# Designs tried in a protein design run: peptides against a protein of PDB entry 3V4O. Part 36

Target 1, 234 residues: chain A of PDB entry 3V4O
Amino acid sequence: DQPLAKDKVALLIGNMNYREHPKLKAPLVDVYELTNLLRQLDFKVVSLLDLTEYEMRNAVDEFLLLLDKGVYGLLYYAGHGYENFGNSFMVPVDAPNPYRSENCLCVQNILKLMQEKETGLNVFLLDMCRKRNDYDDTIPILDALKVTANIVFGYATCQGAEAFEIQHSGLANGIFMKFLKDRLLEDKKITVLLDEVAEDMGKCHLTKGKQALEIRSSLSEKRALTDPIQGTEY

## One batch from the design tools (peptide; made by RFdiffusion4, then SolubleMPNN)

Design b1_p11_8_s2 (from b1_p11_8, 6 letters changed)
Fold by OpenDDE base, seed 5:
Structure b1_p11_8_s2 (fold): chain B 234 residues (1-234), chain A 11 residues (1-11)
Amino acid sequence: as target 1 above (234 residues)
Amino acid sequence: MLSLQSYSPEL
């Protein structure tokens, strides 16, 4: 049986013009290209650039309001980030130097809230570094996640490693998006799709031994980004 | 020439 989505909603955030941190370039192009691809997949897409902490939290809140039982939710983030104790933190453009968890958005907290919405699929595509932030010694106390078996993380890099963008005279993608965009429209289970992206990325001479895609999933059904939306109005 | 920029700032 073909899985159906009640609806498909995506929030894309690209942070590049940081106030107290090095500026990035690729998030602009990556968000734009991903937006166009997801729209071809009938996602309702909200794309935002250079968000402050306040704006990021508001964007996530609005995104959550669009989620409901059976809805496919996709969160994409490109920008600075870190990972402490298995928790991923997205860094707003107005974050101080150094930043701490209180200045950032915890992805696992967003997942918890998505689970409460009884979503059909939760996809996180995190194009950020996963190095430990030694300036943040906070250990977040997180509520236990539900066993929903509908979760997929695509990390642009391995635990404790860095993610990169390609810099040259023209416009270029981040390494993750460079390979993701070539596969995203394929009608495949999302974890299978990402596995193929991982293999493609592994052949890149620039990032061999420096960056590798990590897929973390609990997905018990064959769910794809190409899954059709139910014909009923909601 | 292609170069890499890390998404992790120097801390």
Scores: peptide ipSAE 0.284, ipTM 0.817, DockQ to the pose 0.843
Fold by OpenDDE base, seed 2:
Structure b1_p11_8_s2 (fold): chain B 234 residues (1-234), chain A 11 residues (1-11)
Amino acid sequence: as target 1 above (234 residues)
Amino acid sequence: MLSLQSYSPEL
């Protein structure tokens, strides 16, 4: 049978105008393009740019309020980030230099809260660096996650590596979004879709040996972003 | 010709 979503909700965050860190360019374009694509897939999309720590936490809280049993939740982030001890940290635009985990939002904590909502699908698309932050020696103590078999991570880069954006005279995507946007509307299981994106990215000579997509998933059902919303006709 | 900019914060 065709999997159904109770609803489909996405939070997209693009941080580029950092106060104490190098400014970025691609998040503006990437959030815009992804917004349009997800709306075509009947997601309710909240798109935000250049969020402070306070604003990011509030946005996540509001996003969580929209989640419930069977709802598809998608979180996209483009900006500065780091990964320490398997935990991914999204960096707000007002983060100090150097920043620590207390200044940032932990993705795994968000996942825990999403699991409590009994969502139908949890998708994280993280377009950020995954290098170790040597200025943060905090060892995270996280509660064990539930076995929900509905989790998909698409990391723009592999463990310990950097993510990049394309630089030219005009507007350009980050490397991840450059390839993701071409396949996002395909009616395929989300992990299969991301695997094809990974192959496309792997053929890019510009990023060979520098950036590679990582897919981490526990998804026991054939869930796709194209899945219809319960009670609707398409 | 295209170039790349890292999302590294340069800490």
Scores: peptide ipSAE 0.284, ipTM 0.823, DockQ to the pose 0.871
Fold by OpenDDE base, seed 1:
Structure b1_p11_8_s2 (fold): chain B 234 residues (1-234), chain A 11 residues (1-11)
Amino acid sequence: as target 1 above (234 residues)
Amino acid sequence: MLSLQSYSPEL
């Protein structure tokens, strides 16, 4: 039988206009396009741009309130970021230079909280760098994750590597979203879908040897973003 | 010509 979602909720964050760091461009377009796609998939989507630390934390809190047993939760982030000791940190626009973990939001902490909600699916799409932040030697103390077998990470880049956007005369997608958007509506298990995106992205001559999609998952069921919502489809 | 901008402020 096809899996069903109790509901489908997404939080999309695009940070571009950093106060103390280089400005970005692609997150604007990426968030917009992803919003439209996820809405076509009947996600309830909250899309936010240029969030301060306070605003990001509040947005995550509100997102978590919408999650419950069997709900599909999707978090997308585009902006500056880093990864220390396997923990991904999203950088708010008001983060200092240099920033530390205390200034940022840890994705794994969000995952832990999502697990407490007994969600049906947890998808993280992280369009950020994964390089180590040498200015932050803090080892995060994280609670042990539950074995929920419903977790999918789509990293725009490899561990320890950088994610990029294309500098164009106009606005353009980031590399990750450029390929993700072409397949997102496909009725496929999310890990299969992302694998195909990875293959497409791997053909991009501009990012060969610089950026590659990494998929990390523990997904024991054939869950897709296209899965119907239980009850009534409008 | 197209160029890439890193999402890392350290570059």
Scores: peptide ipSAE 0.289, ipTM 0.813, DockQ to the pose 0.768
Fold by OpenDDE base, seed 4:
Structure b1_p11_8_s2 (fold): chain B 234 residues (1-234), chain A 11 residues (1-11)
Amino acid sequence: as target 1 above (234 residues)
Amino acid sequence: MLSLQSYSPEL
Protein backbone atom coordinates (compact mmCIF):
# COMPACT_ATOMS: atom_id res chain seq x y z
CA ASP B 1 0.00 0.00 0.00
CA GLN B 2 2.24 2.74 -1.26
CA PRO B 3 0.89 6.25 -0.80
CA LEU B 4 0.38 8.28 -3.92
CA ALA B 5 0.58 11.99 -4.47
CA LYS B 6 -1.84 13.66 -6.81
CA ASP B 7 1.00 16.04 -7.57
CA LYS B 8 4.05 17.37 -5.80
CA VAL B 9 4.71 21.08 -5.51
CA ALA B 10 7.42 22.93 -3.65
CA LEU B 11 8.06 26.57 -2.93
CA LEU B 12 11.61 27.39 -1.94
CA ILE B 13 12.46 30.81 -0.60
CA GLY B 14 15.95 31.96 0.24
CA ASN B 15 16.35 35.41 1.72
CA MET B 16 19.87 36.67 2.19
CA ASN B 17 20.25 40.25 0.97
CA TYR B 18 18.39 42.03 3.72
CA ARG B 19 18.10 45.78 3.64
CA GLU B 20 17.95 46.46 7.35
CA HIS B 21 19.48 43.27 8.73
CA PRO B 22 22.71 41.28 8.41
CA LYS B 23 23.16 39.62 5.06
CA LEU B 24 23.36 35.86 4.75
CA LYS B 25 25.12 33.63 2.24
CA ALA B 26 23.95 30.04 2.51
CA PRO B 27 20.36 30.48 1.28
CA LEU B 28 21.63 30.93 -2.27
CA VAL B 29 23.36 27.56 -2.35
CA ASP B 30 20.78 25.83 -0.21
CA VAL B 31 17.87 26.80 -2.42
CA TYR B 32 19.80 25.81 -5.51
CA GLU B 33 20.76 22.38 -4.23
CA LEU B 34 17.36 21.66 -2.76
CA THR B 35 15.74 22.67 -6.05
CA ASN B 36 17.77 20.14 -7.96
CA LEU B 37 17.04 17.40 -5.47
CA LEU B 38 13.32 18.01 -5.34
CA ARG B 39 13.11 18.07 -9.11
CA GLN B 40 14.70 14.64 -9.12
CA LEU B 41 11.82 13.64 -6.89
CA ASP B 42 9.39 14.93 -9.52
CA PHE B 43 8.41 17.98 -7.55
CA LYS B 44 7.29 21.02 -9.41
CA VAL B 45 9.61 23.52 -7.82
CA VAL B 46 9.37 27.27 -7.65
CA SER B 47 12.58 28.71 -6.27
CA LEU B 48 12.85 32.35 -5.35
CA LEU B 49 15.53 34.47 -3.75
CA ASP B 50 15.51 37.74 -1.84
CA LEU B 51 11.81 38.38 -1.69
CA THR B 52 10.19 41.49 -0.32
CA GLU B 53 7.11 41.16 1.82
CA TYR B 54 4.93 41.79 -1.20
CA GLU B 55 6.79 39.25 -3.30
CA MET B 56 6.74 36.65 -0.55
CA ARG B 57 3.01 36.99 -0.08
CA ASN B 58 2.50 36.71 -3.83
CA ALA B 59 4.73 33.66 -4.00
CA VAL B 60 2.78 31.96 -1.24
CA ASP B 61 -0.50 32.82 -2.92
CA GLU B 62 0.71 31.35 -6.20
CA PHE B 63 2.00 28.30 -4.39
CA LEU B 64 -1.38 27.76 -2.78
CA LEU B 65 -3.04 27.93 -6.19
CA LEU B 66 -0.98 24.92 -7.23
CA LEU B 67 -2.21 22.90 -4.28
CA ASP B 68 -5.26 20.69 -4.41
CA LYS B 69 -6.67 17.55 -2.89
CA GLY B 70 -3.97 14.96 -2.45
CA VAL B 71 -1.14 17.22 -3.59
CA TYR B 72 2.11 17.15 -1.69
CA GLY B 73 3.09 20.65 -0.69
CA LEU B 74 6.55 21.51 0.52
CA LEU B 75 7.63 24.92 1.74
CA TYR B 76 11.28 25.57 2.35
CA TYR B 77 12.51 28.81 3.80
CA ALA B 78 16.03 29.91 4.51
CA GLY B 79 16.63 33.32 6.00
CA HIS B 80 16.04 35.41 9.06
CA GLY B 81 13.13 34.40 11.18
CA TYR B 82 11.72 34.25 14.64
CA GLU B 83 9.17 32.37 16.66
CA ASN B 84 6.66 33.97 18.97
CA PHE B 85 4.13 31.93 20.90
CA GLY B 86 4.69 28.87 18.77
CA ASN B 87 4.23 30.74 15.51
CA SER B 88 7.03 30.87 12.98
CA PHE B 89 7.64 34.08 11.11
CA MET B 90 9.64 34.34 7.91
CA VAL B 91 11.32 37.70 7.46
CA PRO B 92 11.24 39.39 4.05
CA VAL B 93 14.32 41.20 2.83
CA ASP B 94 12.64 44.58 3.12
CA ALA B 95 11.51 44.08 6.69
CA PRO B 96 12.17 47.05 8.94
CA ASN B 97 14.46 47.05 11.92
CA PRO B 98 13.02 45.98 14.20
CA TYR B 99 10.40 43.93 12.42
CA ARG B 100 7.05 42.83 13.73
CA SER B 101 4.61 40.12 12.78
CA GLU B 102 2.79 42.40 10.35
CA ASN B 103 6.05 42.71 8.42
CA CYS B 104 6.52 38.95 8.21
CA LEU B 105 4.81 35.83 6.94
CA CYS B 106 3.38 33.44 9.48
CA VAL B 107 4.02 29.82 8.58
CA GLN B 108 1.06 28.56 10.57
CA ASN B 109 -1.24 30.77 8.54
CA ILE B 110 0.16 29.19 5.40
CA LEU B 111 -0.42 25.76 6.89
CA LYS B 112 -4.02 26.66 7.61
CA LEU B 113 -4.51 27.63 4.00
CA MET B 114 -2.79 24.47 2.80
CA GLN B 115 -5.18 22.42 4.90
CA GLU B 116 -8.08 24.09 3.17
CA LYS B 117 -6.72 22.68 -0.07
CA GLU B 118 -7.01 19.16 1.35
CA THR B 119 -3.39 18.43 0.51
CA GLY B 120 -2.00 14.95 0.88
CA LEU B 121 1.11 16.11 2.68
CA ASN B 122 2.32 19.39 4.12
CA VAL B 123 6.05 19.67 4.69
CA PHE B 124 7.71 22.73 6.13
CA LEU B 125 11.47 22.97 6.20
CA LEU B 126 12.33 26.09 8.12
CA ASP B 127 15.97 27.05 8.06
CA MET B 128 15.71 30.07 10.29
CA CYS B 129 16.15 31.13 13.86
CA ARG B 130 13.44 30.43 16.38
CA LYS B 131 14.30 33.03 18.98
CA ARG B 132 11.63 35.17 20.51
CA ASN B 133 11.35 38.59 18.93
CA ASP B 134 11.31 40.89 21.93
CA TYR B 135 10.30 43.82 19.76
CA ASP B 136 6.97 42.22 18.98
CA ASP B 137 4.66 41.44 21.84
CA THR B 138 1.68 40.92 19.58
CA ILE B 139 -0.09 37.69 20.33
CA PRO B 140 -1.28 36.35 17.01
CA ILE B 141 -4.79 35.02 16.90
CA LEU B 142 -4.76 32.24 14.37
CA ASP B 143 -7.52 30.00 13.20
CA ALA B 144 -7.46 26.54 14.65
CA LEU B 145 -5.80 23.93 12.49
CA LYS B 146 -7.74 20.99 11.20
CA VAL B 147 -6.82 17.47 12.20
CA THR B 148 -5.37 16.28 8.92
CA ALA B 149 -2.51 14.11 10.21
CA ASN B 150 -0.37 15.07 7.22
CA ILE B 151 1.91 17.73 8.66
CA VAL B 152 5.67 17.65 9.04
CA PHE B 153 7.84 20.45 10.34
CA GLY B 154 11.56 20.25 10.03
CA TYR B 155 13.01 23.06 12.09
CA ALA B 156 16.67 23.70 11.51
CA THR B 157 17.01 24.50 15.19
CA CYS B 158 15.31 24.09 18.54
CA GLN B 159 12.71 26.35 20.01
CA GLY B 160 14.25 29.55 21.23
CA ALA B 161 17.51 28.75 19.50
CA GLU B 162 19.38 30.02 16.48
CA ALA B 163 20.11 28.48 13.14
CA PHE B 164 23.49 29.00 11.57
CA GLU B 165 25.38 28.93 8.35
CA ILE B 166 29.04 28.14 8.12
CA GLN B 167 31.06 31.00 6.79
CA HIS B 168 33.77 29.82 4.45
CA SER B 169 35.98 31.68 2.06
CA GLY B 170 33.38 30.68 -0.48
CA LEU B 171 29.74 29.74 -0.49
CA ALA B 172 28.64 26.83 1.63
CA ASN B 173 25.48 25.24 2.90
CA GLY B 174 23.71 26.13 6.04
CA ILE B 175 23.98 23.52 8.75
CA PHE B 176 20.56 22.08 8.07
CA MET B 177 20.95 21.76 4.31
CA LYS B 178 24.45 20.37 4.66
CA PHE B 179 22.99 17.22 6.11
CA LEU B 180 19.55 17.23 4.54
CA LYS B 181 20.90 17.10 1.01
CA ASP B 182 22.69 13.82 1.67
CA ARG B 183 19.48 11.99 2.54
CA LEU B 184 16.70 13.81 0.75
CA LEU B 185 16.47 11.30 -2.10
CA GLU B 186 16.08 8.31 0.20
CA ASP B 187 12.85 6.37 -0.09
CA LYS B 188 11.80 6.73 3.51
CA LYS B 189 8.95 8.18 5.45
CA ILE B 190 9.71 11.87 5.64
CA THR B 191 9.84 11.88 9.44
CA VAL B 192 12.27 8.96 9.43
CA LEU B 193 14.40 10.72 6.88
CA LEU B 194 14.51 13.87 8.97
CA ASP B 195 15.35 11.86 12.05
CA GLU B 196 18.39 10.50 10.30
CA VAL B 197 19.32 14.02 9.25
CA ALA B 198 19.04 15.05 12.88
CA GLU B 199 21.48 12.34 13.88
CA ASP B 200 23.92 13.38 11.20
CA MET B 201 23.67 17.00 12.25
CA GLY B 202 24.40 15.98 15.81
CA LYS B 203 27.86 14.93 14.73
CA CYS B 204 28.75 18.48 13.75
CA HIS B 205 30.82 19.78 16.63
CA LEU B 206 30.56 23.36 15.40
CA THR B 207 26.88 23.58 16.21
CA LYS B 208 26.75 21.08 19.03
CA GLY B 209 24.88 22.73 21.84
CA LYS B 210 23.88 25.57 19.54
CA GLN B 211 21.72 24.06 16.82
CA ALA B 212 19.78 20.83 16.63
CA LEU B 213 17.12 19.70 14.21
CA GLU B 214 13.62 19.54 15.62
CA ILE B 215 10.97 17.42 13.98
CA ARG B 216 7.36 18.19 14.73
CA SER B 217 4.86 16.03 12.94
CA SER B 218 1.37 14.71 12.81
CA LEU B 219 1.77 12.19 10.03
CA SER B 220 -0.38 9.10 10.22
CA GLU B 221 0.68 7.67 6.88
CA LYS B 222 4.01 6.44 5.59
CA ARG B 223 4.42 9.31 3.18
CA ALA B 224 7.74 9.98 1.55
CA LEU B 225 9.01 12.62 -0.80
CA THR B 226 9.72 9.74 -3.18
CA ASP B 227 6.06 8.76 -3.38
CA PRO B 228 4.97 8.46 -6.99
CA ILE B 229 2.53 10.83 -8.57
CA GLN B 230 -0.84 9.29 -9.26
CA GLY B 231 -1.36 8.35 -12.88
CA THR B 232 2.30 8.37 -13.73
CA GLU B 233 4.26 5.37 -14.88
CA TYR B 234 7.84 4.79 -14.00
CA MET A 1 38.72 29.29 8.76
CA LEU A 2 35.21 28.46 9.84
CA SER A 3 32.77 30.72 11.61
CA LEU A 4 29.09 30.64 12.31
CA GLN A 5 26.62 33.19 11.06
CA SER A 6 23.32 33.28 12.85
CA TYR A 7 20.08 33.57 10.95
CA SER A 8 19.15 36.23 13.49
CA PRO A 9 19.72 39.96 13.16
CA GLU A 10 21.35 39.91 16.57
CA LEU A 11 23.80 37.24 15.46
Scores: peptide ipSAE 0.296, ipTM 0.813, DockQ to the pose 0.736

Design b1_p11_8_s3 (from b1_p11_8, 5 letters changed)
Fold by OpenDDE base, seed 4:
Structure b1_p11_8_s3 (fold): chain B 234 residues (1-234), chain A 11 residues (1-11)
Amino acid sequence: as target 1 above (234 residues)
Amino acid sequence: SLSLQSYDPEL
């Protein structure tokens, strides 16, 4: 019983050239590498870099328009971010310093909207810090999520921790992407795949004790990124 | 050489 995707759509966002915050380097390469890999998996991939709040919201809206019943949706984000009260916030490049939730995009809100599309799989790969933003005291009131059992979060780091990029002779990759790219094409349940990535990441002494992959999932089916698209010949 | 950079905006 091979699971099938009605379609596979991915939105990849890499923010690095922040106006009011430290610039990053890895998102450029990470988005590029992930784009190529996901396209090999027959994902329709929209890859965007250095998005303002307005552009990010538009990108998410367009992404949601591509989602429908049974569609696999994957959102990848690399950039600055924070986590308050279990909610993940992606920081646009034009965010003020300090920023608040109203300046950022809440991942859980996006998930809610994805659930409304009755997607077959919702994958979030969040390559950002998960530290509390003390400048934002807002307690978000989010709508309750549906029980869809098709959700996978791959956090590049642990709750309250930082994510890192590694500089190697002028090139930079996020630690998460460094290991994810080696396994992404494997025909395995996405949670199993990420678990293996977590183990690989654990071997990196540079980030040991600093960054560890966290997998949070409610996935009741053996869904893989390699799952074929319904109606296609393979 | 290897160097790590945090994604922390250091607010």
Scores: peptide ipSAE 0.392, ipTM 0.873, DockQ to the pose 0.776
Fold by OpenDDE base, seed 5:
Structure b1_p11_8_s3 (fold): chain B 234 residues (1-234), chain A 11 residues (1-11)
Amino acid sequence: as target 1 above (234 residues)
Amino acid sequence: SLSLQSYDPEL
């Protein structure tokens, strides 16, 4: 029985021109390529670059307004980030040096809000480092998540590890996107798709032992990015 | 010809 999506909505954020941190190159191309692929999958895609904290929070709020019962929501982020106590933080371009959780957007908080929308699928693709930020000693108190069994995290790297971009002459792509783009259009359960991406990435001589994809999921149904949208207008 | 650049801001 083919699962159906009420709608499919994606928010893509690429931060590269940081004010107080090293600039990145890959997010520009990665967001562009992912946008084109997701549009081929009939996602409604909002793609934004170089967002301040205020702009990022607004973008997330607007994204959440597009979510509803049965909607597939996908959040992609490429930029600086960190992970403290299992919580992922996306860093806006105007974040101070050093930054703290109060300056950043917590992905798990976004997930909580997505669950309240009764989404059909929640996909997070996080192309950022996952190293601990020792300058942030805050322990977030998060509300318990619901058991929705519709959550997929694709971390570009392992816990406590770094994510990289490949630079070839004037071109740059994130390692994660380099391999993800080759598989993204496949009609497979999203966790299976990401597992294949992980294997492809593991064969890369440049990142072997440096970066590995982590898949964290609670997905009890065969949900794919290729799932068709219901014929009714919403 | 290929090089890696870390996303680590090196705080």
Scores: peptide ipSAE 0.381, ipTM 0.871, DockQ to the pose 0.764
Fold by OpenDDE base, seed 2:
Structure b1_p11_8_s3 (fold): chain B 234 residues (1-234), chain A 11 residues (1-11)
Amino acid sequence: as target 1 above (234 residues)
Amino acid sequence: SLSLQSYDPEL
C-alpha cells in the first residue's frame, strides 16, 4: 500500500551573515530553492535566514508544535556547524568565537523531541561542516533514542570533513543542494533518492576527495517525500 | 569558472 503522511512540515534554516565568523553565500539560494521544491511536494514550509540562538530555539520549538502522530518532519540547515562525539551542532549567527555546544543547537536533541511526537518520518538534511570543534570539550550525555525506524540523515559531507559552496559569476550554491535539487521531486524512497544524489556528487570532479554525502538511516518503510497527505487527492 | 569556498568557520 502507498504510505501516507498525516501532514508534511519542514523547517529550513540558512545562516550566512555571522557576526563573529566568516560569512557564507550559498544558504540564501539553497533555502530558496529547497523551499520551492518542498512546496511542490505539499510540505508546509517555514524558511528562515540568519537566526540568532534565541530565534533558532524558538523556530525549533514552533516546528515541534506542528508535529504529531504520522506527520512527516523535515529539518534542513545550511550554515556553520561542527560534530563532536557523533553529535551535530548548528551554529547561530550570534555565536561567539569560539563557540561551544551551549551556544549551539544539537540536532540529536531535536530528534529526541521529534520521536516523542510519534512522527511518521524524520528527515535531517545538514549542509554544514562536520569537523571536530577543539574548543568544545563537552562530552554529551544524551538519553537513549527510541527505536522508531523512521529516521534519515543526509549529511552534506562525511565525518570530520568540510562542506563547500560553489561560486560562479557571483552566484553560489552549496555542493549538496546543487545535486539534491535535481532529484528531490522524484517519487522514490528517501534513502534511495539520497543514494542517487550521493552518486551524482561523487561524479563531480570539483569535489572529488573533498566532499562526499553520507546517508545515515533507520527507515523500515518505503517513505518518500512525494507521499500523499492523508485525506487528500493528487 | 567555478571556485569552492569552505564552510569551515576557521576557529
Scores: peptide ipSAE 0.377, ipTM 0.870, DockQ to the pose 0.755
Fold by OpenDDE base, seed 1:
Structure b1_p11_8_s3 (fold): chain B 234 residues (1-234), chain A 11 residues (1-11)
Amino acid sequence: as target 1 above (234 residues)
Amino acid sequence: SLSLQSYDPEL
């Protein structure tokens, strides 16, 4: 039987106009494009741009309130970020230079909270760098994750590597989104879908050897973003 | 023309 979602909720954050760090361009378009696609998939989408730490934390809190048993939750982030000791940190636009974990939002902490909601699917699409932040030596103390077998990470780049945006004819897209958008509507298990995106991205001559998609998953069921919502979908 | 920009603020 095809899996069903109790509901489908997405939080999309694009940070580009940083106060103390270089500005980005792609998050604006990427968030917009992803918003449109996810809405076609009947996601309830909250899309936000250029969030301060306070605003990001509030957005995540509100997002979590929409999650419940069987709900599909998707978090997309495009912006500056880093990864220390396997933990991903999203950087708010008002983060200091240099920033530390206390200034940022830890994705794994969000995952823990999502697990507490007994979600049906947890998808993280992180379009950010994954390089270590040498200015932050804090080892995060994270609660142990539950074995929920419903987790999918799509990293725009490899561990310890950079993510890039591409500018073409005055427009900018993240490399990740450039290829993700072409397949996102496909009715496939999310890990299969992302694997195909990874293959497409790997063919890009501009990013070959510079950026590659990494998929990390613990997904025991054939869950897809296209899965119908239980009851009346719309 | 095509150009790449890193998301790394240290670059």
Scores: peptide ipSAE 0.371, ipTM 0.854, DockQ to the pose 0.686

Design b1_p11_8_s4 (from b1_p11_8, 4 letters changed)
Fold by OpenDDE base, seed 5:
Structure b1_p11_8_s4 (fold): chain B 234 residues (1-234), chain A 11 residues (1-11)
Amino acid sequence: as target 1 above (234 residues)
Amino acid sequence: MEELQSYSPEL
């Protein structure tokens, strides 16, 4: 009855030191804290900071090599980003100004590749803006996704909106991670967990009317990040 | 006061 993962693998990317765009601060702390939490959940975690386009593509390729039938895959990204025509683009630190889709990594393309691996669960946690990039008129032609019913997107903000980090004299989280980290270890279906995070974030006076968590999912099973790995005992 | 930094750069 309890769902089992063949393995649990996470790739965390935090981009801050952009060459041609404003620098960020929160991804450093967010990646660190999320790494520790996911390791407590027995994820195999690869955490990387300030990746160029080439390095990001390589990291994704290596991440995909760790995926297989029944494996839980989680991709977390914190940094600059945009969304055109329903496609999410993660911006590498060496992206030009302005950047275009050819300079960025398309999340939906990664999802397609994860589906080919027959993963047990695909989770995307995208701490980036979702505003339209008017400097990119490219309409991507994507392969049709399979009906796998194992996909969860946690967008730090709603469609067409911005995501933010808190500016303090000291270290601070992005808005999304500030609330996600408090619930991540809970033994709940991942969509239920994220829904509770959405409510918590919705109470934040700083981002009321500016940023709201969006959950986009097709998840037909009660899959949780706490699900045990096949062959392991707790 | 707490301030916000957008993850959307000016292009």
Scores: peptide ipSAE 0.351, ipTM 0.849, DockQ to the pose 0.864
Fold by OpenDDE base, seed 1:
Formats: C-alpha cells, structure tokens, sequence
Structure b1_p11_8_s4 (fold): chain B 234 residues (1-234), chain A 11 residues (1-11)
C-alpha cells in the first residue's frame, strides 16, 4: 500500500549575510528553488532567510507546532555550520566569532522534538559544513532518540568535511542543491532519491575529493516526498 | 575559472 502523510510541512532556512563571518550567496537561490519544488509536492513550506539565533529558535518552535502524528517534517538548512561529536549545529547570522554550541541550533535536538510529535517522516537536508569547531569543546548531553525508523539525513558533505557553493559571475546554487533540485520531484523512496543525487553530485569535477553527499537513514518504510496527503486524491 | 566558497567560516 502507498504510504500516506497526514500532512507535509517544511521549514527552509538560508543564512547568508553573517555579521561576523564570511557572507554566502547560494542559500538565497537554494531556498527559493527548494520552496517551489516542495510546494509542488504539496508541502506547507515556511522559507526564511538570514535568521538571528532568536529568529531561528522561534522558527523551529513554530515548525514543531505544525507537526503531529503522521505528518512529514522536512528541515532544510543552508549556511555556515559545524559538527562536533556527531551533532550538527546550524549557525545563525548573528553568531559571534568564534561561535559555540550555545549560539547555534543543534539539529539532533530538533529531531528529538520531532520524534515527540510522532511524525510519519523526518527529513533533514543540511547544506552546511561538518568540520569540527575547535573553539567549542562542549560535549552536548542529548536525550536519547526514540527508535522511530523514519529518519533521513541528507548531508551536503561528509564527516569532517566542508560544503561549498560555486562562484559565478551571478548567483548559482550550492553544490548540493544543484543536483538535488533535478531529482526532488521523483516518486521514489527518499533514500533512493538521495542516493541518486549523491551519484550525480559525485560526477561534479569541481568538488571531486572535496565534497560528497552523505546519507544517514533509519527508514523502514517506502516513504517518499511525493506521498499523497491523507484524504486527498492524486 | 570557477571557484568554490566554503560554508566554513574562519574561527
């Protein structure tokens, strides 16, 4: 039987205009294009740019309020970030230099909260670096995750590595979104879809040996972003 | 030539 979503909700965050860190360009285009694609998939999409810590936390809180049993939740982030001890940290535009975990949003904490909502699917698309932040040696004590078997992480880069955007005369996608956008509408299990994106991205000569998509999942059902919403006809 | 901009800031 075709899996059904109770609803489909996405929060997209693109941070570019950092106050104390190098500015980025691609998140603008990436968020815009992803917004349009997810709306075609009948997601309720909230897309935000250049969020402060306070605004990011509020956005996540509001996002969580839209989640409920059986709802598909998707969080996309493009911007500066880091990974310490397996925890991914999204960096707000007003983060200090250097920043610490207390200045950032921990993705795994968000996942924990999403699990409490008994969501049908939790997808994280993280277009950020995963290098260790040497200025933050704090080991977060996170609550244990439930075994929900409905989690998919698409990391734009591999462990300990960097994510990049391409510099053109004009605006361009980040490397991750450049390939993701071409397949996002395909009716495939989300992990299969991302695997194909990984293969496409792997053919990019610019990022060979520099950036590679990593998929981390515990998804025991054939769930796709194209799954119909319960009570609707497609 | 195309260049890459890292999403990792200077710390």
Amino acid sequence: as target 1 above (234 residues)
Amino acid sequence: MEELQSYSPEL
Scores: peptide ipSAE 0.343, ipTM 0.844, DockQ to the pose 0.859
Fold by OpenDDE base, seed 2:
Structure b1_p11_8_s4 (fold): chain B 234 residues (1-234), chain A 11 residues (1-11)
Amino acid sequence: as target 1 above (234 residues)
Amino acid sequence: MEELQSYSPEL
């Protein structure tokens, strides 16, 4: 009675080379490492770096086309971002300074569209800041979500807080990926896995009081990233 | 000792 996925599809976006905002470094390494891990889990992975608004919207559209009933969908984002009124906004590399919601991609809108596909699991891993953008005074009015009980958010940080990367002489992970990568292959319910990541991150002296993982979920089944794809042998 | 860089842009 193990849960099965019809298919497993992931879109990974890492934005670093912003035109009007500070450059980042960790998304390069984080996307690369996560790509390798998810492929070991038999995900079909599309990994993209430094996307403009137009490219990000197209990537999301193509990602949605791969989703269908029972498919596991995973969206990972690393880059600049903000959260206004509970809505998460991913910032494209060509976003103006200051940016507004119309310049960015709303994660909750993507979730709504994923629900319409009747996916088996919706996982969002958001390695971005969640601070309020005071330059955006728009209050988004979103349609009510369906009750699908298959949603997991892994926020790299708490509401209103910042996410960080480690500064090194060479390339290094962001704080979230530093701990996530050590557990991602474990055969555990995804919320349990993330809870263990949260505990590991909580032991890090560098980010105590600055960054903590938040898990937000409505997941009524024991779904894991390791779940087999229907019709395949493992 | 390691330092941190925030993912928050300066607005």
Scores: peptide ipSAE 0.346, ipTM 0.847, DockQ to the pose 0.875
Fold by OpenDDE base, seed 3:
Structure b1_p11_8_s4 (fold): chain B 234 residues (1-234), chain A 11 residues (1-11)
Amino acid sequence: as target 1 above (234 residues)
Amino acid sequence: MEELQSYSPEL
């Protein structure tokens, strides 16, 4: 009765040292901590920092090569980003100012490609802003998604809103990771887990009225990050 | 006191 993963693969990207945009700090710590947690969950984790557009595209391509039928795929991104017309765009460190969709990676396109691999679970954890990019008025024509009922988006912030990191002496987490890391190892359906993270974040005085977790999912099975890998002892 | 930094490049 326990759901099984054929394998579990994660790609974590943290972009901080932008060439034409303000530098960030938290992605370094967030990627590091998430890497350790996901490895405890038996994910095969590739963690990369400060990727150019070319490097990001290559990383995604390599990630997709590791996906197959029944594999759990998780993509985490921390950095600059924006959302236009419901499409999420991750901004590479070498993106121009202003950046446009052609300079960025569209998450929904990645999702489509993951669906083609017949993955068992597709999780996107997007720790980036979701504000409209006024310099990009292009309406992309995206391919239609399949009905796979295995998709979970964890947005660090609400539509049209901003995501934040804590500025302190030294390095600190982004707001999303601050709360996610405390629950990530729990054996719960991923949407339930994220809902609890949302409640925890909602109690934070720092981000009250400024940042709130949004969960968007179509998940018909009780899939958890703790699900065992097929062929392994539980 | 802890302060927040937005990921938005406009700030």
Scores: peptide ipSAE 0.341, ipTM 0.837, DockQ to the pose 0.730

